# Peptides against a protein of PDB entry 3QIS: the designs that were tried, part 100

Target 1, 334 residues: chain A of PDB entry 3QIS
Amino acid sequence: PSLELSRREFVFENVKFRQLQKEKFQISNNGQVPCHFSFIPKLNDSQYCKPWLRAEPFEGYLEPNETVDISLDVYVSKDSVTILNSGEDKIEDILVLHLDRGKDYFLTISGNYLPSCFGTSLEALCRMKRPIREVPVTKLIDLEEDSFLEKEKSLLQMVPLDEGASERPLQVPKEIWLLVDHLFKYACHQEDLFQTPGMQEELQQIIDCLDTSIPETIPGSNHSVAEALLIFLEALPEPVICYELYQRCLDSAYDPRICRQVISQLPRCHRNVFRYLMAFLRELLKFSEYNSVNANMIATLFTSLLLRPPPNLMARQTPSDRQRAIQFLLGFLL

## One batch from the design tools (peptide; made by RFdiffusion4, then SolubleMPNN)

Design b2_p14_5_s1 (from b2_p14_5, 6 letters changed)
Fold by OpenDDE base, seed 2:
Structure b2_p14_5_s1 (fold): chain B 334 residues (1-334), chain A 14 residues (1-14)
Amino acid sequence: as target 1 above (334 residues)
Amino acid sequence: MSFEELLESMDPRK
C-alpha cells in the first residue's frame, strides 16, 4: 500500500490560549489495495501527538483511489498553557502517519505560541507590571523560576521578600485587578452573574486584551468578563489556595478562626488574591436582589477554582470533602 | 476601607 499526502509541513502561527486553529491536508490511496492508516506514537511517546494537537480522523481505511481530508487541530487548553507560557514546550511536533504493511509518513508541525497571563503563576504575574506580550520570553522564564523560589522561601519563612522599591511585586496580578474592577463597576446589578455563560468570541477578546494591554475597560458582556475570571482562576498552575494547604482548609472548615490562620500561611500573592476575591464576592452579595447571586452559589462555584485538590487526591475527593471545601469558603463570604 | 478604596489602593495603573 502507498499514500500520497497533499502536505507534510504545517505551520501554526500565533497560537493563543483557547483559540482553535485548524490546518487540513488530504491523503490519497494511490495504491492498488485498500489500506488502513493511523497516527502512531513515536518510540518514547505514549501518545501520537502533544496534548495541544489532534488529528481528525486519527485513523481510517482508504479504498484504492479514495481520498480523505485530515484536520490537524491545535488547541491550547489549561492543561498545556503553563508549559507553553514558560517555553518548556513549544508549538513543534512530529506526527507519524503509519500505513499498515506500508511506510511511515512524517508530518512536521511547527509554529509559535503567544504567551498568556492565563496559566501563568500568581507570583510571576505579581512581578509582571506590563502586559505579558510586552515581556521578553527570556524574562518570563526568569520570572517563573524566581517565582517558584520565592514561593518556596515564603512557605518556609526563610527570607522576607526584599522590598526593594523598584522591584516590589504587585499586591495582586493586574489581570485579576482589571477583571474584578470591571465586575465591581459594571456587573454588581447584572442579573444571573456567574450563572449565564459568556460568549466565546468575547472571551477571546478579553484574553487578548489582558495579554496585550492594560485597558481602561474590558471588552464584552459582564457575563463574559465574569467567565474570564473563572477561566483565569481555573488556568492557574497553582490554585489561589496552594495545594499544600488543601487538607488543612478541609480540616478547619467549621472553625472560622483556624480558617483565617490557614489563609495567613499562604504566600503573599496567593493570600492577597484570596482576600481580594473574598472582599469582592462579599461586595457582590450585597446586590443579591439585583444579580440573583447568593453565598451558597458563589461558594460552590469558587470552591472548585480556589481550593482544588492536589493532583494525587483528585480521584479520591469525597462529597464530604467537597462540602467541607464549600464550608471553608462560606466562612469568608458571610 | 470600602471595597472601592481597596480597589483604588491596588490599581496597577498608579
Scores: peptide ipSAE 0.566, ipTM 0.962, DockQ to the pose 0.850
Fold by OpenDDE base, seed 1:
Structure b2_p14_5_s1 (fold): chain B 334 residues (1-334), chain A 14 residues (1-14)
Amino acid sequence: as target 1 above (334 residues)
Amino acid sequence: MSFEELLESMDPRK
């Protein structure tokens, strides 16, 4: 069996968080026999491609002189955004198109990723006074390393932040501040806030706006700005309530005093973001007659975002654990 | 502190 490929090199320029890019190529059976093709894992890989890449179709059958179009789809989800922001991963891959009883065909995927404030740690973002696209990638790496070290120091209750000559970090990420400032100013009276989806195009504009600027106003509808806040919280590599405190939040869910004590143990940036969001959501609940937002809806929605089970416990989350997690947040909304 | 006062106290533009 033999295949002809119309292209073998693919370049995905300016890949962004949640922006789908597609490149297409054709494969043709130029042989005299039917053939089966499949994308196969490389040696030591479990998957035929990186998580941000997909081939469609990834397998198929071709009669002699048959041609099929294959789409290579690049999409950076919340599952890939963090490792791409840090430069731990890159828009580079090699696909192996295997022909049954034939040879392998190698496809080269390359490109560049544009960093996003989405999927960046709260600690790193608190150190970023400028939009992430203005920050050199080398400095992003340094900020993540420094952020990890400060998180560890904060958790260990070690030495007070030496008030040394380094610029004081922001109390909350500017991106969260901008989203909440917009929602507070313009969305408190928005009917069905957090219940109506945003527009995908507006979400992309909001992401691009936050990645590239410090706007006076966020573009898009209040629904899109609200959803952008949810996406931001969902994309955090570590949730606003750190994984280390997850079980303690559940255990304290019915004791408001212990709940507040648990939150006090969060790293400074996480604690500030949590308190800020809870203050905002309590403010939003005062306008429930206009925005149709209630404490149970908000607690249910934000619990999955703010209080995620650690990866090792995700598969074991019980309905009781979920209810305790909701109850924990309710104690800050009421 | 009102929410507005809290918001202003954390303005990243200041």
Scores: peptide ipSAE 0.572, ipTM 0.963, DockQ to the pose 0.904
Fold by OpenDDE base, seed 4:
Structure b2_p14_5_s1 (fold): chain B 334 residues (1-334), chain A 14 residues (1-14)
Amino acid sequence: as target 1 above (334 residues)
Amino acid sequence: MSFEELLESMDPRK
């Protein structure tokens, strides 16, 4: 079997978090026999491509003189955003298009990623007084490495946060502050807040806005701003309640005193964000007559975002664990 | 402290 490919080199410029890009090419069976094609893993790879890339279709049959369009889709989800923000991964890949009993065809994927405040650690964001797109990539790497070291120091309670460091960290990330400030000012009376989905175009505008500016007002509907807050919390590499405290939160779920003690052990930025969000959500609940928001809905929604099981336990979360996690959060909303 | 006072105390623009 033999194929002709219309293109073998693909460039994805300015790849952004949650923004789908597509490049298409054609494959044609220029042979005299039917052929099966598939994208195959390279040696030692588990997948035929990186998590942010897909081919559609990734396999198929071609009759003689048949042509099929293949879409290469680049989409940075929460699963790839952190490693792309850090520069640990890049918009580069090689796809192997295999023909059964035939040849391998290599496709080169390249491009550039634009860093996002989404998928960046709370520790790093607390050090970023400017939009992430204004921060040199080299400094982002340093801030992420330093963020890990400060998290560890904070958890160990060893170093008083050196009040003498030339730039005092923000109490909370500016991005969270901006989202919550907007929601508090404009969305407390919004009917079905956190129940109505945002618009995908508005979500992209909000993400781009937070990545590039410090606006006075966030663009888009209150629903889109509310969903952007949820996406932000979901995309955090370390959830607002650190994975190390997950089990202790479940174990304490029915003891409000122990719950508060567990929260007091969070790293400073995580603790500040948690308290800030709980204060906001309690304020939002005062407007339940207008916004249709209740404590059970909010606890159910935010528990999955704030109190995530560690990756190794995610598949093992029981309905009891979920109920305990909800109960833990309810103790801060009531 | 009201939520508004809390919000103002953490304003990243100050």
Scores: peptide ipSAE 0.568, ipTM 0.962, DockQ to the pose 0.909
Fold by OpenDDE base, seed 5:
Structure b2_p14_5_s1 (fold): chain B 334 residues (1-334), chain A 14 residues (1-14)
Amino acid sequence: as target 1 above (334 residues)
Amino acid sequence: MSFEELLESMDPRK
């Protein structure tokens, strides 16, 4: 069996978070026998492609002189955004198209990724006074390394960090501040806030706006700005409540005094973001007659974003653990 | 401190 491929080299320019790109090619059976094709893992890989890439179809059967179109889809989700932002991974892959009892055909994937404030750590964003697209990639790596070291120091030592000649970090990321400022000014009376989905085109405009500028106003509807805040919190490499405090939050869920003590042990940026979001959500709840927002809805929604189980415990989360997590957050909303 | 005062005290543009 043999195949002819219309193309073997693919370039994905200016790949962005949550923006789908597609490239297509044709395969044809130029042999005299039917053939089965499949994309297969390389020798050291568990998957036929990286998490941000997909082939459709990934397998199939071709009669003699039959042709099929294959789509190569590039999509950066929350699961790939952090490693692409740091430059640990890149828009590069090799696909192996295997032909049963035939040859392997290699496809080269290349391109460039544009960093996002989505999927960047709270610690790095607090040190980033300019939009992420204005920050050199080398400096992004340094900011993540410095942010890791500062987090570890904040956990181990009550020692006041020598405020060395480095610029003072922001109290909260500018991106969170801008989203909450907009929602507070324009969305407090918005019916079905956090219940109505945003528009995908507006979400992309909001992401691009926050990655490239410090606007006076965020573009899009109040629903799109509200969903952008949820996407931002979901995409964080570490949740606003650090994974190390997860179990202590569940254990303290019915003691409001212990809950406040647990939050006081968060790293400075995480603690500031948590308190800021809780202050905003309590303000939003004053307008419940206008916006249909209640404490149980908000606690249920934000608990999954702010208080995520550690990756090793995710598959073991019980309904009791979820209820304790909701009760923990309710103690800050009421 | 009102939420407005908190918001203003944290403005990243100032």
Scores: peptide ipSAE 0.572, ipTM 0.962, DockQ to the pose 0.901

Design b2_p14_5_s2 (from b2_p14_5, 7 letters changed)
Fold by OpenDDE base, seed 2:
Parts: C-alpha cells; structure tokens; sequence
Structure b2_p14_5_s2 (fold): chain B 334 residues (1-334), chain A 14 residues (1-14)
C-alpha cells in the first residue's frame, strides 16, 4: 500500500487559549490495494499527539484512488494552557501516520503560542503589572519560578515577603480586578447573572483583551464577562484555595472561625483573591431581586472553581465532601 | 470600607 499526502508540514501561527485552529490536508491511496491508515504513538508516547492537537479522522480505510480529508485541530484547553504559558511545552509535534503493511509518514507540526493570563499562576500575575503579551517570555519564566519559591516560603512561614524587592506585587491580579470591576459596575442588576452562558466569540475577545491590554471597559455582554471570570478561575494551575488546604476547608466547613483561620494560612495573593471575590459576591447578593442570584447558587458554582480537590483525591470526592465544600464557601457569603 | 472603596484601593491602573 502507498499514500500520497498533499501536505506534511503544518504551521499554526498565533495559537491562543480556547481558540480552535484547523489545518486540512488530503491523503490519497495511490496504490492498487485498499489500505488502512492510523495515527500512532511515537516510541515512549502514550498518545499519537500532544493534548492540544487532534487529527480527524485519526484512522480509516481508503480504497484504491480514494482520497480523504484529514483535519488537524489545535485547541489549547485549561489542561494545556499552563505548560504552554511557561514554555515547558511548545506548539511542536510530530505525527506518525501509519499505513498498515506500508510506510510511516511523518507530519511536522510547528507554530507559536501566545501566552495567556488564563492558566498563569496567581503569584506570577500579581507580579505582572503589564499585560502578559507585553512580558518577555524569559521574564515570564523567571516570574513563574520566583512565584513558586515565594509561595513555598509563604506556606513555610519562613521569610516575610522581601518588601525590598524593587516592585511590590499587586494585591490581586489585574485581570481579576478588571473582571470584577466590570461586573460590579455593570452587571449587579443583570438578570440571570452567572446562570446565562456567555457568547464564545465574546469570551475570545475578553481573553484577548486581558492578555493584551488594561482596558477601561471589558468588551462583551455581562454574561460573557461573568463566564470569563469562571473560566479564569477554572484555568488557574493552583486554585484560589491551594490544594494543601482543601481537606482543612472541608473539616472546618461548619466552624466559621476555623474557616477564617484556614483562609488566613493561604499565600498572600491567594488569600487576597479569595477575600476580594467573597467581598464581590456578597455585594452581588445584595442585588438578588434584580440579578436572580442567591447564596446557594453562588456557593455551588464557585466551590468547584475555588475549592478544587487535589488531583489525587478528585476521583474520591463524595457528595458529603461536596456539601462540606459548599458549606465552607457559604460561611463567607452570608 | 465599602466594596467600591476596596476596588479603588486595588486599582492596577494607579
């Protein structure tokens, strides 16, 4: 069997978080026999491609002189955004198109990723006074490394944040501030806030806006801005309540005093973001007659974002654990 | 401190 490929080199320019890109190529059976094709893992890989890449179809049969279109889809989800932001991973891959009883055909995937404030740590974002797209990639790496070290020092109660570091970090990420400022100004009276989905195009505009600028106003509907806040919180590599405190939050859920003590042990940026969000959500709840928002809805929604189970416990989360997590958050909303 | 005052105190544009 033999295949002809219309293209073997693919370049995905300016790949962004949650923006689907597609490149297509054709494969043709230029042989005299039916053939089966499949994308196969390289040696030591579990998957035929990186998590941000997909081939469709990834396998199939071709009769002699048959042609099929294959789509290469690049999509950076919350699961790939952090490693791409840090430059740990890149928009580079090699696909192996295997032909049964035939040859392997290598496809080269290349491109560039544009960093996002989505999927970046709270610690790094607190040090970024400018939009992430204005930050040199080298400095972005340094900021993530420094942020990790500062988180560890904060958790260990070792060194007070060296107030002598030439630039004081922001109290909260500017991106969270901008989202919440917009929602507070324009969305407190929005009917069905956090209950109505945003528009995907508006979400992309909001993400691009936050990655590239410090706007006076965020583009899009209040629903899209509200959903962008949820996406931001979901995409955090470390949730607003650090994984290390998850169990203690559940254990304290019915003691408001202990709950506040647990929150006081968060790293400074995480603690500030938590308190800021709780203050905003309490403000939003004052407008419940207009926005149809209630404490139980908000607690249920934000608990999954702010108080995520550690990856090792995620499969073991009980309905009781979920209820405790909701109760923990309710103690800050009421 | 009102929530508005809290927001204004953390404005990243200042």
Amino acid sequence: as target 1 above (334 residues)
Amino acid sequence: MSFEELLASMDPRK
Scores: peptide ipSAE 0.577, ipTM 0.963, DockQ to the pose 0.822
Fold by OpenDDE base, seed 5:
Structure b2_p14_5_s2 (fold): chain B 334 residues (1-334), chain A 14 residues (1-14)
Amino acid sequence: as target 1 above (334 residues)
Amino acid sequence: MSFEELLASMDPRK
């Protein structure tokens, strides 16, 4: 069997978080026998491509002189955004198109990624006084390393930070502050807030706005700004309640005093963000007659974002664990 | 402290 490929080199310029890019090519059976094709893993890989890449179709059958279009889709989700922001991964891959009883064809994928405040740690964002696109990539790496060391020192209750040489961190990330400031000013009376989805085009404009500027006003509808806050919290590499405190939150769920003690043990930035969000959500609940928002709905929605199981607990939360997690958050909303 | 006062105390533009 033999194939002809219309293209073998693909460049994806200016790849962004949640922005789909597509490139297409054709494969043609120029042989006299039927051909089965598939994308296969390289020798040391479990998957045929990186998590941010997909081929469609990834396998198929071609009669003699038949042609099929293959789509290469690049999409950076919450699962790939953090490693691309740090430069640990890049927009580079090699695809192996295999023919049954034939040869391998290699496709080269290349491009560049534009960093996002989405998928960046709360610790690093508290140190970024400027938009992430204004920060040199070398300084982003240093900020992530320093943020990890600051978190570890905070958890160990070790030496007071020598207040001397580093610029004072923000109390909360500017991106969270901007989203909540907008929602508080303009969305408290918005019917079905956090229940109605935003527009995908408006979500992309909000992400680009927060990555590139410090606006006076966020673009888009109140529903799109509300969904952007949910996406931001979901994309955090570590949730607002650190993984180390997850089990203690479940164990304390019915004791409001112990719940407050557990939250007091969070790193400074995580603790500030948690208290700020709880203060905002309690304010939003005062307008329940206008916005149709209630404490049970908010607790159910935000619990999955703020209190995630650790990655080593690949098991789905039991219904009991989920109910304890909701009860933990309700103790801060009521 | 009101929520408005809390918000104003954390303004990243100040």
Scores: peptide ipSAE 0.584, ipTM 0.964, DockQ to the pose 0.903
Fold by OpenDDE base, seed 4:
Structure b2_p14_5_s2 (fold): chain B 334 residues (1-334), chain A 14 residues (1-14)
Amino acid sequence: as target 1 above (334 residues)
Amino acid sequence: MSFEELLASMDPRK
């Protein structure tokens, strides 16, 4: 069997978080026999492509002289955003299109990724006083390395944050502050806040706005701004409640005193963000007659974002663990 | 401290 490919080189320019890009090509069976094609893993790879890439269809059957369109979809989700922001991964891959009893065809994927404040650590963002797109990539790497070291120092209660010559970190990331400031000013009376989905186009505009500017007002509907906050919290590489404290939060869920002690042990930026969000959410609850927001809804929604199980425990999360996590958060909303 | 006071105290633009 043999195939002809209309294209073998694909360039995805300016790839952004949650922005789908598509490139299409055709494969044609130039042989005299039917052929089965599939994208196959390279040697030592578990998957035929990187997590941000997909082929559709990834396999199929072609009769002689048949042609099929294949879509190469590039989509940076929460699962790939952090490693792309750090430059640990890049918009580069090689796909192997295999023919059963035939040849391998290599496809080259290339491009560039534009860093996002989404999927960046709270520690790095607290040091980042300018929009992420204004920060040189070399400085982003330094900020991530420094942020890891500060998280460790903060958890160890070792060194008082040396008020030395480094610019004082923000108390909370500017992106979270901007989202919450907007919601507080404009969305407290918004019916069905956090219950109605935002518009995908507006979400992209909000992400781009936060990545490129420090706006006075965030574009889009209150629903889109609210969803952008949820997406931001979901995309954090380390949840607002650090993974190291997850089990202690569950164990303390019915003791409000211990819950507050657990939160006091968070890294400074995480603790500030948690307290800030809880203060905001308690403020929204005062407007429940207008916004239809109640403590149980908010606790259920935000628990999955703020108090995530460590990756190794995610598959083992019981309904009891979820209820404890919700109860933990309720103790800060009531 | 009101939430508004808290918000104003953490304004990243100041």
Scores: peptide ipSAE 0.581, ipTM 0.963, DockQ to the pose 0.911
Fold by OpenDDE base, seed 1:
Structure b2_p14_5_s2 (fold): chain B 334 residues (1-334), chain A 14 residues (1-14)
Amino acid sequence: as target 1 above (334 residues)
Amino acid sequence: MSFEELLASMDPRK
């Protein structure tokens, strides 16, 4: 069996978080026998492609002289954004199109990723006074290393923040500040806030706006700005409540004093963001007559974002754990 | 501190 491929090299320029890109090519059975094709893993890989890439179809049959279109879809989700922001991963892959009883055909995937504030750590973002697209990639790496070291130092309670460090970090990421400032100014009276979805085009504009600028006004509807805040919190490599404190939050869920003590042990950036968000959400709850927002809805929504189970416990979360997590957050909203 | 005062105290533009 043999195949003819219309293209073997694919370049995905300016790949962005949550922006789908598609490239298509044709495969044709130029042989005299039916053939089965499939994308197969490379020798050391469990998957035929990286998590941000997909082929559709990834397998199939071709009769003699039959042609099929294959779509290569590049989509950076929350699961890939962090490793692409750090430069740990890149928009590069090799696909192996296997032909049963035939040869392998190699497809080269390349491109460039544009970093996002979405999927970047709170610690790194607190050090970024400028939009992430203005930050040199080399400095992003340094900011992540420094963020890790500061998180460790903060958890160990060892080093007072040396007030003498030339650039004082932001108290909260500018991106969170901008989103919340907008929502506070314009969305407190928005009916069904956090209940109505945003528009995908507006979400992309908001992401691009936060990645490239410090706007006076965020583009899009209040619903899109609200959803962008949720997406931001969901995309954090580490949730606002650090994984190390997850179980202690559950254990303290019915003791408001212990809950506050647990939060006090968060790294500075995480603690500031948590307190800031809780203050905002309590403010938003004053407008419940207008925005239809209540404490139970907010607690249920934000608990999954702010208090995520550690990856090793994610598959084991009980309904009781979820209820405790909600109760923990309720103690800061009421 | 009001939420507005809190917001103003953390303004990244200042």
Scores: peptide ipSAE 0.579, ipTM 0.963, DockQ to the pose 0.903

